Peptides against a protein of PDB entry 3HTU. Designs and how they scored, part 79

Target 1, 75 residues: chain A of PDB entry 3HTU
Amino acid sequence: RRPEEWGKLIYQWVSRSGQNNSVFTLYELTNGEDTEDEEFHGLDEATLLRALQALQQEHKAEIITVSDGRGVKFF

## One batch from the design tools (peptide; made by RFdiffusion4, then SolubleMPNN)

Design b2_p26_3_s2 (from b2_p26_3, 13 letters changed)
Fold by OpenDDE base, seed 5:
Structure b2_p26_3_s2 (fold): chain B 75 residues (1-75), chain A 26 residues (1-26)
Amino acid sequence: as target 1 above (75 residues)
Amino acid sequence: SVPLIDMGELSEEEAKELMEKVKAAA
């Protein structure tokens, strides 16, 4: 899958679960219990970041930078 | 604590939540 395709899957999960406007760390998206049944669980962070960047271009997400990591807000 | 460098569109509450999550995972 391309990063854009991963982004689509991630956003579909966010939408289906009613978590629009929620905030996540990048880690919990791929390693958290809430996504353990999703195809993107276990996805490498580099690919995840590219996926989220694709969503960001569509104004569906915003990547947030903190000192010791990154997060994302979905819209 | 882990300070935010760029809060973007986050509210103070959301920023706090994110910082706590990052701290917990660090």
Scores: peptide ipSAE 0.325, ipTM 0.751, DockQ to the pose 0.084
Fold by OpenDDE base, seed 4:
Structure b2_p26_3_s2 (fold): chain B 75 residues (1-75), chain A 26 residues (1-26)
Amino acid sequence: as target 1 above (75 residues)
Amino acid sequence: SVPLIDMGELSEEEAKELMEKVKAAA
């Protein structure tokens, strides 16, 4: 899958679960219990970042970095 | 909103800061 395709899957999960306007760490998106059944669970961070960047260009997400940590807000 | 389930790479302080930054973001 291309980063854009991963982004679509991630955003679909966020939307279907009613979690728009919520915040996540990058880790919990791909390693959290809430996404264990999702196709993007276990996705490598590099690909995840590219996927989120694609969503960011569409104004559907914003990647935030603090110190050594990172998070994302979905809209 | 959804609370942080697993902070992962973030400390509690960083997570708090992240949440505040996100709140400020449109």
Scores: peptide ipSAE 0.208, ipTM 0.688, DockQ to the pose 0.153
Fold by OpenDDE base, seed 3:
Structure b2_p26_3_s2 (fold): chain B 75 residues (1-75), chain A 26 residues (1-26)
Amino acid sequence: as target 1 above (75 residues)
Amino acid sequence: SVPLIDMGELSEEEAKELMEKVKAAA
């Protein structure tokens, strides 16, 4: 899958679960309990970041930087 | 604690939540 395709899957999950406007760490998106049944569970961080960057271009997400990691807010 | 260096559209409460999550995972 291309990053844009991963982004679509991620955003679909966010929308279906009613978590628009929620904040996540990148880790919990791919390693958390809430996404265990999703295709993007276990996705490597580099690919995840590219997927989120694609969503950011569409104004559907914003990547947030903290000292010891990154997060994302979905819209 | 973990400082945020790019908060973007985060509210103060959302920022606090994210910091706690990052802290817990680190």
Scores: peptide ipSAE 0.324, ipTM 0.749, DockQ to the pose 0.085
Fold by OpenDDE base, seed 1:
Structure b2_p26_3_s2 (fold): chain B 75 residues (1-75), chain A 26 residues (1-26)
Amino acid sequence: as target 1 above (75 residues)
Amino acid sequence: SVPLIDMGELSEEEAKELMEKVKAAA
């Protein structure tokens, strides 16, 4: 899958679960219990970041940098 | 707590939530 395709799957999950405008760590998106049944569970962080960057280009997400990690807000 | 370098469009409340999540995972 291309990053844009992964981004679509991730955003679909965010939308259907009613979590637009929510904040996540990158880790909980791919390793959390809430996404265990999603195709993007276990996705490597590099590919995840590219997927989120694709969503950011569409103004559907914003990647946030903190000292000890990264997060993302979905819109 | 873990300080944010770039909060972007996050509110103070959202920033606090993210910091707590990052802290919990560390």
Scores: peptide ipSAE 0.322, ipTM 0.748, DockQ to the pose 0.083

Design b2_p26_3_s3 (from b2_p26_3, 10 letters changed)
Fold by OpenDDE base, seed 3:
Structure b2_p26_3_s3 (fold): chain B 75 residues (1-75), chain A 26 residues (1-26)
Amino acid sequence: as target 1 above (75 residues)
Amino acid sequence: SVPLIDVGELTPEQAAELMEKVKKAA
């Protein structure tokens, strides 16, 4: 899958679960309990970041940087 | 604590939430 395809899957999960306008760490998206049954669970961080960047281009997400990691807000 | 860089559209509550999550995982 291409990054934009992963982004689509991630955003579909966010939307279906009613978590638009929520904030996540990148870690919990791919390693958290809430996404254990999703295809993107276990996705490497580099690919995840590119997927989120694709969503950011579509104004569906915003990537946030903190000293010890990164997060994302979905719209 | 974990400082935020470029919080963008985060509300103060969301920023605090993210800091706690990152702090816990780090």
Scores: peptide ipSAE 0.460, ipTM 0.811, DockQ to the pose 0.084
Fold by OpenDDE base, seed 5:
Structure b2_p26_3_s3 (fold): chain B 75 residues (1-75), chain A 26 residues (1-26)
Amino acid sequence: as target 1 above (75 residues)
Amino acid sequence: SVPLIDVGELTPEQAAELMEKVKKAA
C-alpha cells in the first residue's frame, strides 16, 4: 500500500468511530487497544507518518510535534 | 513537562491531553 492508501484506511476508521476532532499519539494509532482489529495496527512509524502527511495535505489531519513524541488531530 | 512546539489547531484541552499521553508513554 502507498502512504495515501494507508491514510485513507486510517481516516475511514476515525470517521466511522466518530472520533473526528480527536487527538492521538502516533503510538496509540498503531499500537493501541482501540485499533487492534484494524489493518493499520502494527504499521511502522515511518509509513504512518507519510500516511498522515498525505491526510494533512488534504486538510483532514494535522501533525503535532512535542519534545518527546508526536501526535495528530483529525478533522 | 513535555512542551508542545506547535499546537496548531488544538484546543487548550486537546493540547493538555496530548502532553499527558506523550508524558505517560515516555
Scores: peptide ipSAE 0.464, ipTM 0.813, DockQ to the pose 0.084
Fold by OpenDDE base, seed 1:
Structure b2_p26_3_s3 (fold): chain B 75 residues (1-75), chain A 26 residues (1-26)
Amino acid sequence: as target 1 above (75 residues)
Amino acid sequence: SVPLIDVGELTPEQAAELMEKVKKAA
C-alpha cells in the first residue's frame, strides 16, 4: 500500500469511530488495543509517519512533536 | 513532564492529554 492508501484507512477508522478532533500518540495508533483489528495495526512508524503526512497535506491531520515522542490530531 | 515543541492546533487540554500519553508510554 502507498502512504496515501494507509492514510485513508487510518482516517476511515478515526471517522467511523467518531474520534475526529481527537489526539493520539503514534504508538497507540499502531500498537494500541483499540486498533488491534485494523489493517494498519503493527504498521512500522516510518510508514505511519508518511501516511499521516499525506493526511496533513489534505488538512485532515496535524503531526505534533514532543521531546519524548510524537502525536497527531485528526480533523 | 514531557515538554511540547509545537502544539499547533491543539487546545491546552489536548496538549496536556498528549503529554500524559507520551509519559505513560515512556
Scores: peptide ipSAE 0.460, ipTM 0.810, DockQ to the pose 0.083
Fold by OpenDDE base, seed 2:
Structure b2_p26_3_s3 (fold): chain B 75 residues (1-75), chain A 26 residues (1-26)
Amino acid sequence: as target 1 above (75 residues)
Amino acid sequence: SVPLIDVGELTPEQAAELMEKVKKAA
């Protein structure tokens, strides 16, 4: 899958689960319990980042950088 | 605490939540 396609799957999950406007760490998106059954579970961080950047270009997400990690807010 | 570099569109509450999550994962 291309990053844009991964982004679509991730955003669909966020929307279907009613978690728009929520904040996640990048880790919990791909390693958390809540996404264990999703196709993007276990996705490598580099690909995840590119997927989220694609969503960011569509104004559907914003990547946040902190000292010890990164997060993302979905819109 | 974990300093935020760019809070962007986060509310103060969301920023605090993210800091807690990052702190916990670190």
Scores: peptide ipSAE 0.464, ipTM 0.812, DockQ to the pose 0.084

Design b2_p26_3_s4 (from b2_p26_3, 12 letters changed)
Fold by OpenDDE base, seed 4:
Formats: sequence, structure tokens, C-alpha cells
Structure b2_p26_3_s4 (fold): chain B 75 residues (1-75), chain A 26 residues (1-26)
Amino acid sequence: as target 1 above (75 residues)
Amino acid sequence: EVPLIDMGKLTKEEAEELKKKVEEAA
């Protein structure tokens, strides 16, 4: 899958679960209990980041950078 | 050092602290 395709899957999960406007760490998305049954569980960080960047270009997500990590907010 | 997802370096407590920081910055 291309990053854009991964982004679509991630956003579909967010939308279907009613978690728009929620904030996640990147770890929660790929290693959290809530995503264990999702195809993107276990996705490598580099690919995840590119997927989220694609969503960000569509104004569906915002990547948040702090001093010692990153997260994402979905819209 | 910023931990990598694939390495699973964060403890539960560290992850919760990161979550808090991200929420504050959102």
C-alpha cells in the first residue's frame, strides 16, 4: 500500500469509531490495544508518518511535535 | 532521545506523559 492508502485506512478507522477530534501518540495508532485488529497495526513509523502527512495535506489530521515525541489529531 | 515505534522504548508511564504533552500542544 502507498502512504495515501494507509492514510485512508487510518482515517476510516477514526471516523467509524467516532474518534474525530481525538489526539493520539503515534505509538497508540500502531501498537495500542484499540487498533489490534486493524490492518495498520504494527505499521512502521516511517510509513505511518507519510500516511499522516498525506492526511494532513487533506486537512484531515495535524501532526503534533513536542520535545520528546510526536502525536496526531484527527479532524 | 525520541523513541521509535518499532523499538517500543517507552514505558507505560512515559507514554502517558507523552500523550499529555501532545494533548497540551493540540
Scores: peptide ipSAE 0.308, ipTM 0.764, DockQ to the pose 0.416
Fold by OpenDDE base, seed 1:
Structure b2_p26_3_s4 (fold): chain B 75 residues (1-75), chain A 26 residues (1-26)
Amino acid sequence: as target 1 above (75 residues)
Amino acid sequence: EVPLIDMGKLTKEEAEELKKKVEEAA
């Protein structure tokens, strides 16, 4: 899958679960209990970042950087 | 360097603290 395709799957999960406008750590998306049954569970960080960047270009997500980590907010 | 994904280094408390910081910065 291309990063854009991964982004689509991630965003579909966020939307179907009613978690738009919620904030996640990157770890929660790929290693959290809430996504264990999703295809993107276990996705490598490089591909995840590219997927989220694709969503960010579509104004569907915002990657947040803090001093000791990163997160993402979905719209 | 800021890590993208912490693969098992964070305690529950540290993970919660990171999430709070991200929420505050959002």
Scores: peptide ipSAE 0.305, ipTM 0.759, DockQ to the pose 0.469
Fold by OpenDDE base, seed 3:
Structure b2_p26_3_s4 (fold): chain B 75 residues (1-75), chain A 26 residues (1-26)
Amino acid sequence: as target 1 above (75 residues)
Amino acid sequence: EVPLIDMGKLTKEEAEELKKKVEEAA
């Protein structure tokens, strides 16, 4: 899958689960209990980041960078 | 540098703090 396709899957999960406007660490998305049954569970960091960047370009997500890590907020 | 996905390199405390920081910055 292309990053954009991964982004779509991730966003679909966020939307269907009613978690828009929620904030996640990147770990929660790929290793959290809530996504265990999702295809993107276990996705590598690099691909995840590119997927989120694609969503960000569509104004569907905002990658948040802090001093010691990153997270993401979905819209 | 704090790992973004590999929790094997982070303590529970560190992970929780990261989330708090992300929430504050959101």
Scores: peptide ipSAE 0.306, ipTM 0.763, DockQ to the pose 0.389
Fold by OpenDDE base, seed 2:
Structure b2_p26_3_s4 (fold): chain B 75 residues (1-75), chain A 26 residues (1-26)
Amino acid sequence: as target 1 above (75 residues)
Amino acid sequence: EVPLIDMGKLTKEEAEELKKKVEEAA
């Protein structure tokens, strides 16, 4: 899959989940319990970042960098 | 040091602290 295709799958999950908080750590997306049944579970970080960057270009996500980690906010 | 997904699992405490920092920065 291309990064854009992974991004689509991730965003579809976010849209369907209806979670209270739209902010995630990168680890939550690929290693969290909530995504165990999703195709992008276990996705490598490099591919994940490219997928999120694709969503960011579409104004559907914002990658957040803090002192000791990264996360993402979905819109 | 920034933890990498491919380097393994964060402890629950580390994950919670990172989550909090990300939420504050959002």
Scores: peptide ipSAE 0.311, ipTM 0.761, DockQ to the pose 0.444

Design b2_p26_4_s1 (from b2_p26_4, 14 letters changed)
Fold by OpenDDE base, seed 3:
Structure b2_p26_4_s1 (fold): chain B 75 residues (1-75), chain A 26 residues (1-26)
Amino acid sequence: as target 1 above (75 residues)
Amino acid sequence: MEEEERKKKLEELKKKIEEKAEELEK
């Protein structure tokens, strides 16, 4: 899959799951309990980042960087 | 790294991300 395709799958999950909080660590998205049944579970971080960057270009997400790592906010 | 230690660090990371997200909204 292309990064844009992964991004689509991730965003679909965010939209349909009804999450109360739209902020995630990268680890939560690919290794968290809430995404165990999702196709993107276990996705490598590099590919995940590219997928999120694609969503960011569409103004559907914003990658947040702090000293200890990265996360994402979905819109 | 122990699992509990890893979990704690991820929780701390989440907190920092949430704080920065709030700052970006101001």
Scores: peptide ipSAE 0.536, ipTM 0.850, DockQ to the pose 0.859
Fold by OpenDDE base, seed 2:
Order: C-alpha cells, then structure tokens, then sequence
Structure b2_p26_4_s1 (fold): chain B 75 residues (1-75), chain A 26 residues (1-26)
C-alpha cells in the first residue's frame, strides 16, 4: 500500500470511532489495543509517518513534535 | 527496557503531545 492508502485507512478508523480532534502517540495507532483489529496495526513507524504526512497535506491531521517523540491530532 | 517503564514513558509522551496540541489551538 502507498502512504496515501494507509492514511485513508487510518483516517477512516478515526472517523468511525468518533475520535476526530483526538490526539495519539504514534505507538497508540500501530500498537495500541484499540487498533488491534485494524490493518494498519503493526505498521512500521516510517510508513506511518508518511501516511500521516499525506493526511496532513489534506488538512486532516497535524503531526505534533515534542521532546520525547511525535504524535498526531486528527481533524 | 521493562514494559512498565515503556508504558510510563509513552503516557508521559502523550501528555506532552496533548499539551502541545492545546497550545497550537490557541
């Protein structure tokens, strides 16, 4: 899958679960209990970041950087 | 790294991200 395709799957999950405007660590999205049944569970961080960057270009997400790592907020 | 330590660090990370997100919205 292309990053854009992964981004679509991730955003669909966020929308279906009613978590728009929610904040996540990158780990929560790919290793969290809430995404165990999603295809993007276990996705490597590099691919995840590219997927989120694609969503960011569409103004559907914002990657947030702090001292200890990165996360994302969905819109 | 032990699982408990990893979990704690991830929780702290999320807190920092949430705080940063709130600041960006102001």
Amino acid sequence: as target 1 above (75 residues)
Amino acid sequence: MEEEERKKKLEELKKKIEEKAEELEK
Scores: peptide ipSAE 0.543, ipTM 0.852, DockQ to the pose 0.929
Fold by OpenDDE base, seed 1:
Structure b2_p26_4_s1 (fold): chain B 75 residues (1-75), chain A 26 residues (1-26)
Amino acid sequence: as target 1 above (75 residues)
Amino acid sequence: MEEEERKKKLEELKKKIEEKAEELEK
């Protein structure tokens, strides 16, 4: 799958899930318990980042960088 | 790295991300 396709799958999960928080660490998305049954679980960080960047271009997400790492906020 | 240590670091990271996310909105 292309980064854009991964982004679509991720965004669909976020949109259809019962999540109360729209902010995630990159680890939560690909290695967290809440996404164990998702196709993008286990996705490498490099590809994940590209997928999120694609969503960011569509104004559906914003990658957040702090001293200890990165995360993302979905809109 | 121990599982508990990893979990703690991720929780701290999450908190920092949430704080910055709020700053970006306001």
Scores: peptide ipSAE 0.540, ipTM 0.851, DockQ to the pose 0.874
Fold by OpenDDE base, seed 4:
Structure b2_p26_4_s1 (fold): chain B 75 residues (1-75), chain A 26 residues (1-26)
Amino acid sequence: as target 1 above (75 residues)
Amino acid sequence: MEEEERKKKLEELKKKIEEKAEELEK
């Protein structure tokens, strides 16, 4: 899958689960309990980041960087 | 790294991200 396609799947999950405007660590998205049944569970962080960057270009997410790592907020 | 230690670090990271996200909305 292309990063944009992964982004679509991720955002669909966010929308279906009613978690818009929520904040996640990157780990939560790919390794968390809440996404165990999703296709993007276990996705490598590099690909995840590219997917989120695609969503960011669409103004559907914002990647947040802090000293200890990165996360994302969905809109 | 112990599981509990990893969990705690991730929780702390999440808090930092949430705080920054809130700041960005202001």
Scores: peptide ipSAE 0.542, ipTM 0.852, DockQ to the pose 0.930; fails the geometry check

Design b2_p26_4_s2 (from b2_p26_4, 15 letters changed)
Fold by OpenDDE base, seed 1:
Structure b2_p26_4_s2 (fold): chain B 75 residues (1-75), chain A 26 residues (1-26)
Amino acid sequence: as target 1 above (75 residues)
Amino acid sequence: KEEEERKKKLEELKKKIEEKAKELEK
């Protein structure tokens, strides 16, 4: 899959999951319990980042960087 | 213990991300 395709799958999950928090660590998205049944579970961080960057271009997400790592806010 | 430590660090990371996210909204 292309990064854009991964981004689509991720955003679909976010939109339909009923999450109370729209902010995630990168680890939560690919290694968390909440995404164990999702196709993007286990996705490598490099590909994940590219997927999120694609969503960011569409104004559907914003990648947030702090001293200890990265996360993302979905819109 | 290693797993617990990792979990704690991830929780702290998330808090920092959430705080920064709020700052970006202001």
Scores: peptide ipSAE 0.551, ipTM 0.854, DockQ to the pose 0.854
Fold by OpenDDE base, seed 4:
Structure b2_p26_4_s2 (fold): chain B 75 residues (1-75), chain A 26 residues (1-26)
Amino acid sequence: as target 1 above (75 residues)
Amino acid sequence: KEEEERKKKLEELKKKIEEKAKELEK
């Protein structure tokens, strides 16, 4: 899959899952319990980041960087 | 335990990200 395609799958999950918190660590998205049944579970962080960057270009997400890691906010 | 320590670090990371996200909204 292309990064854009992964991004689409991730965003679809965000939209339909009814999550009360739209902020995630990168680890939560690919290794968390809430995404165990999703196709993108277990996705390597590098590919995940590219997917999120694609979503960011579409203004559907914002990658957040802090001193000790990265996360993402979905819109 | 290592797993507990990792979990704690991830929780702390998420808090920092959430705080940063709130700042970006303003």
Scores: peptide ipSAE 0.554, ipTM 0.856, DockQ to the pose 0.876
Fold by OpenDDE base, seed 2:
Structure b2_p26_4_s2 (fold): chain B 75 residues (1-75), chain A 26 residues (1-26)
Amino acid sequence: as target 1 above (75 residues)
Amino acid sequence: KEEEERKKKLEELKKKIEEKAKELEK
């Protein structure tokens, strides 16, 4: 799958999951219990980041960087 | 334990990300 395709799958999950908070660590998206049944579970961080960057270009997400890691906020 | 420490670090990371996200909204 292309990064854009992964991004679509991730965003679809976010939109339908009814999450209380739209902010995630990268680890939560690919290794969290909430995404165990999703196709993108276990996705490598590099590919995940590219997928999120694609969503960011569409103004559907914002990648957040802090001192010890990165996360993302979905819109 | 290594696993517990990693979990703690991830929780702290999440907190930092959430705080920064709130700041960006203002």
Scores: peptide ipSAE 0.554, ipTM 0.855, DockQ to the pose 0.855
Fold by OpenDDE base, seed 3:
Formats: structure tokens, sequence, C-alpha cells
Structure b2_p26_4_s2 (fold): chain B 75 residues (1-75), chain A 26 residues (1-26)
């Protein structure tokens, strides 16, 4: 899959899951309990980041960087 | 113990991300 395709799958999950909190660490998305049944579970961080960057270009997400790592906010 | 430490660090990271997200809204 291309990064854009992964991004689509991730965003679909965010939209359909009814999450109250739209902010995630990168680890939560690919290794968290809430995504165990999703196709993108276990996805490598590099590919995940590219997927999120694609969503960011569409104004559907914002990658947040802090001193200890990165996360994402979905819109 | 190592797993617990990793979990704690991830929780701290989450808090920092949430704080910065709120700052970006202001």
Amino acid sequence: as target 1 above (75 residues)
Amino acid sequence: KEEEERKKKLEELKKKIEEKAKELEK
C-alpha cells in the first residue's frame, strides 16, 4: 500500500470509531489496544509518518512534535 | 518492569502532545 492508502484506512478508523480524544501518540495508532483488529496495526513508524503527512496535506490531521517524540491530532 | 517504564514514558509523551495541541489552538 502507498502511504496515502494507509492514511485513508487510518482516517476511516478515526471517523468510524467515535473516539472522544482525537490526539494520539504514534505508538497508540500502530501498537495500541484500540487498533489491534485494524489492518494498520503493527505498521512501521516510517510508513505511518508518511501516511499521516498525506492526511496533513488534506488538512485531516496535524503532526505534533515534542521533545520526547511525535503524535497526531485528527480533524 | 521494563514494560511498565515504557508505558509510563508513553503516557508522559501523550500528556505533552495534548498540552502542545491546546497551545496551538490559542
Scores: peptide ipSAE 0.549, ipTM 0.853, DockQ to the pose 0.860

Design b2_p26_4_s3 (from b2_p26_4, 15 letters changed)
Fold by OpenDDE base, seed 1:
Structure b2_p26_4_s3 (fold): chain B 75 residues (1-75), chain A 26 residues (1-26)
Amino acid sequence: as target 1 above (75 residues)
Amino acid sequence: MEKEKEEEKLKKLLEEAKKKAEEREK
């Protein structure tokens, strides 16, 4: 799958689960318990970042940096 | 365990950032 395709799957989960306007660490999206049954669980961080960047271009997410870590907010 | 602790701390910071942004927008 291409990054934008992964982004689509991720955003679909966010929307279906009612997690819009929520923030996540990159790690919890792919390694958290809440996404264990999702296809993107276990996705490498590099690909995840590209997927989120694709969503960001569509104004569906914003990658934010606090301290020395990164997270994402979904819209 | 160490990774989880670091992630929890990061999450708290992100939540705080979110709260601050929301308060600024209303």
Scores: peptide ipSAE 0.393, ipTM 0.785, DockQ to the pose 0.397
Fold by OpenDDE base, seed 3:
Structure b2_p26_4_s3 (fold): chain B 75 residues (1-75), chain A 26 residues (1-26)
Amino acid sequence: as target 1 above (75 residues)
Amino acid sequence: MEKEKEEEKLKKLLEEAKKKAEEREK
């Protein structure tokens, strides 16, 4: 899958689960309990980041950095 | 276990940053 395709799957989960306007750590998205049944669970961080960057270009997400750690906020 | 604790700290910082940003735009 291309990063854009992964981004679509991730955003679909965010929307269906009603977690828009929420923040996540990158690890939480791919290793957390809430996404265990999602196709993107276990996705490598590099690919995840590219996917989120694609969503960011569409104004559906914002990658944020705090104290040398990264997270993402979905809209 | 260490990873989980670090992620918890990061999550807390992200939540705080989010709250601060929302308060500024109000």
Scores: peptide ipSAE 0.392, ipTM 0.783, DockQ to the pose 0.377
Fold by OpenDDE base, seed 2:
Structure b2_p26_4_s3 (fold): chain B 75 residues (1-75), chain A 26 residues (1-26)
Amino acid sequence: as target 1 above (75 residues)
Amino acid sequence: MEKEKEEEKLKKLLEEAKKKAEEREK
């Protein structure tokens, strides 16, 4: 899958779960219990980041950096 | 376990950052 395709799957989950405007660490998106049944669970961080960057270009997400750690906020 | 603790700290920082951003945009 292309980054944009992964981004679509991730955003669909965010929307279905009603978590728009929520923040996540990159790790919990792919390793958390809440996403265990999603296709993007276990996705490597590099691919995840590219997917989120694609969503960011669409103004659907914002990658946040705090104290040398990164997370994402969905809109 | 160490990873979990680090993730927890990061999540707290992200939540704080979120709150600050929301306050600025009001």
Scores: peptide ipSAE 0.397, ipTM 0.788, DockQ to the pose 0.379
Fold by OpenDDE base, seed 4:
Structure b2_p26_4_s3 (fold): chain B 75 residues (1-75), chain A 26 residues (1-26)
Amino acid sequence: as target 1 above (75 residues)
Amino acid sequence: MEKEKEEEKLKKLLEEAKKKAEEREK
């Protein structure tokens, strides 16, 4: 899958679960309990980041950096 | 254990950032 395709799957999960406007660490998106049944669970961080960057270009997410750590907010 | 602790701290910071941003928008 391309990053854009992964982004679509991730955002679909966010929308279906009603978690728009929520913030996540990159780790919990791919390693958290809440996404265990999702296809993107276990996705490598590099690909995840590219997927989120694609969503960011669509104004559906914002990658946040705090204290040298990264997270994401979905809209 | 260490990774979990680090993630919890990061999550807290993100939540705080979110809260502050929302408050500024009010």
Scores: peptide ipSAE 0.395, ipTM 0.786, DockQ to the pose 0.361

Design b2_p26_4_s4 (from b2_p26_4, 15 letters changed)
Fold by OpenDDE base, seed 2:
Structure b2_p26_4_s4 (fold): chain B 75 residues (1-75), chain A 26 residues (1-26)
Amino acid sequence: as target 1 above (75 residues)
Amino acid sequence: MEEEERKKKLEELKKKIEEKAKELEK
């Protein structure tokens, strides 16, 4: 899958679960209990970041950087 | 790294992300 395709799957999950405007650590999205049944569970961080960057270009997400790492907020 | 330590660090990370997100909304 292309990053854009992964981004679509991730955003669909966010929308279905009603978690728009919520923030996540990158780990929560790919290793969290809430995404165990999603295809993007277990996705490598590099691919995940590219997927989120694609969503960011569409103004559907914002990657947030702090001292200990990165996360994302969905819109 | 032990699982408990990893979990704690991730929780702290999320807290920082949430705080940063709130600041960006202002």
Scores: peptide ipSAE 0.548, ipTM 0.854, DockQ to the pose 0.927
Fold by OpenDDE base, seed 1:
Structure b2_p26_4_s4 (fold): chain B 75 residues (1-75), chain A 26 residues (1-26)
Amino acid sequence: as target 1 above (75 residues)
Amino acid sequence: MEEEERKKKLEELKKKIEEKAKELEK
């Protein structure tokens, strides 16, 4: 899958899930329990980042960088 | 790295991200 395709799958999960928080660490998305049954679980960070960057271009997400790492906020 | 240590670091990271997210909103 292309990064854009991964982004679509991720965003669909976020949109259809019962999550109360729209902010995630990159680890939560690909290694957390909440996404164990998702196709993007286990996705490498490099590809994940590209997927999120694609969503960011569509104004559906914003990658957040702090001293200890990165995360993302979905809109 | 121990699982508990990793979990703690991720929780701290999450808090920092949430804090910055609020700053970016307004």
Scores: peptide ipSAE 0.542, ipTM 0.851, DockQ to the pose 0.870
Fold by OpenDDE base, seed 3:
Structure b2_p26_4_s4 (fold): chain B 75 residues (1-75), chain A 26 residues (1-26)
Amino acid sequence: as target 1 above (75 residues)
Amino acid sequence: MEEEERKKKLEELKKKIEEKAKELEK
């Protein structure tokens, strides 16, 4: 899959799951309990980042960087 | 790294991300 395709799957999950908090660590998205049944579970971080960057270009997400790592906010 | 230690660090990371997210909204 292309990064844009992964991004689509991730965003679909965010939209349909009805998450109260739209902020995630990268680890939560690919290794968290809430995404165990999702196709993107276990996705490598590099591919995940590219997928999120694609969503960011569409103004559907914003990658947040702090001293200890990265996360994402979905819109 | 122990699982509990990893979990704690991820929780701390989440907190920092949430704080920065709020700052970006201001």
Scores: peptide ipSAE 0.539, ipTM 0.850, DockQ to the pose 0.857
Fold by OpenDDE base, seed 4:
Structure b2_p26_4_s4 (fold): chain B 75 residues (1-75), chain A 26 residues (1-26)
Amino acid sequence: as target 1 above (75 residues)
Amino acid sequence: MEEEERKKKLEELKKKIEEKAKELEK
């Protein structure tokens, strides 16, 4: 899958689960309990980041960087 | 790294991200 396609799947999950405007660590998205049944569970962080960057270009997410890691807020 | 230690670090990271997210909303 292309990063944009992964982004679509991720955002669909966010929308279906009613978690818009929520904040996640990158780990939560790919390794968390809440996404165990999703296709993007277990996705490598590099690909995840590219997917989120695609969503960010669409103004559907914002990648947040702090001193010791990264996360994302969905809109 | 112990699981509990990893969990705690991730929780702390999440808090930092949430705080920064709130700042960006202002």
Scores: peptide ipSAE 0.546, ipTM 0.853, DockQ to the pose 0.929; fails the geometry check

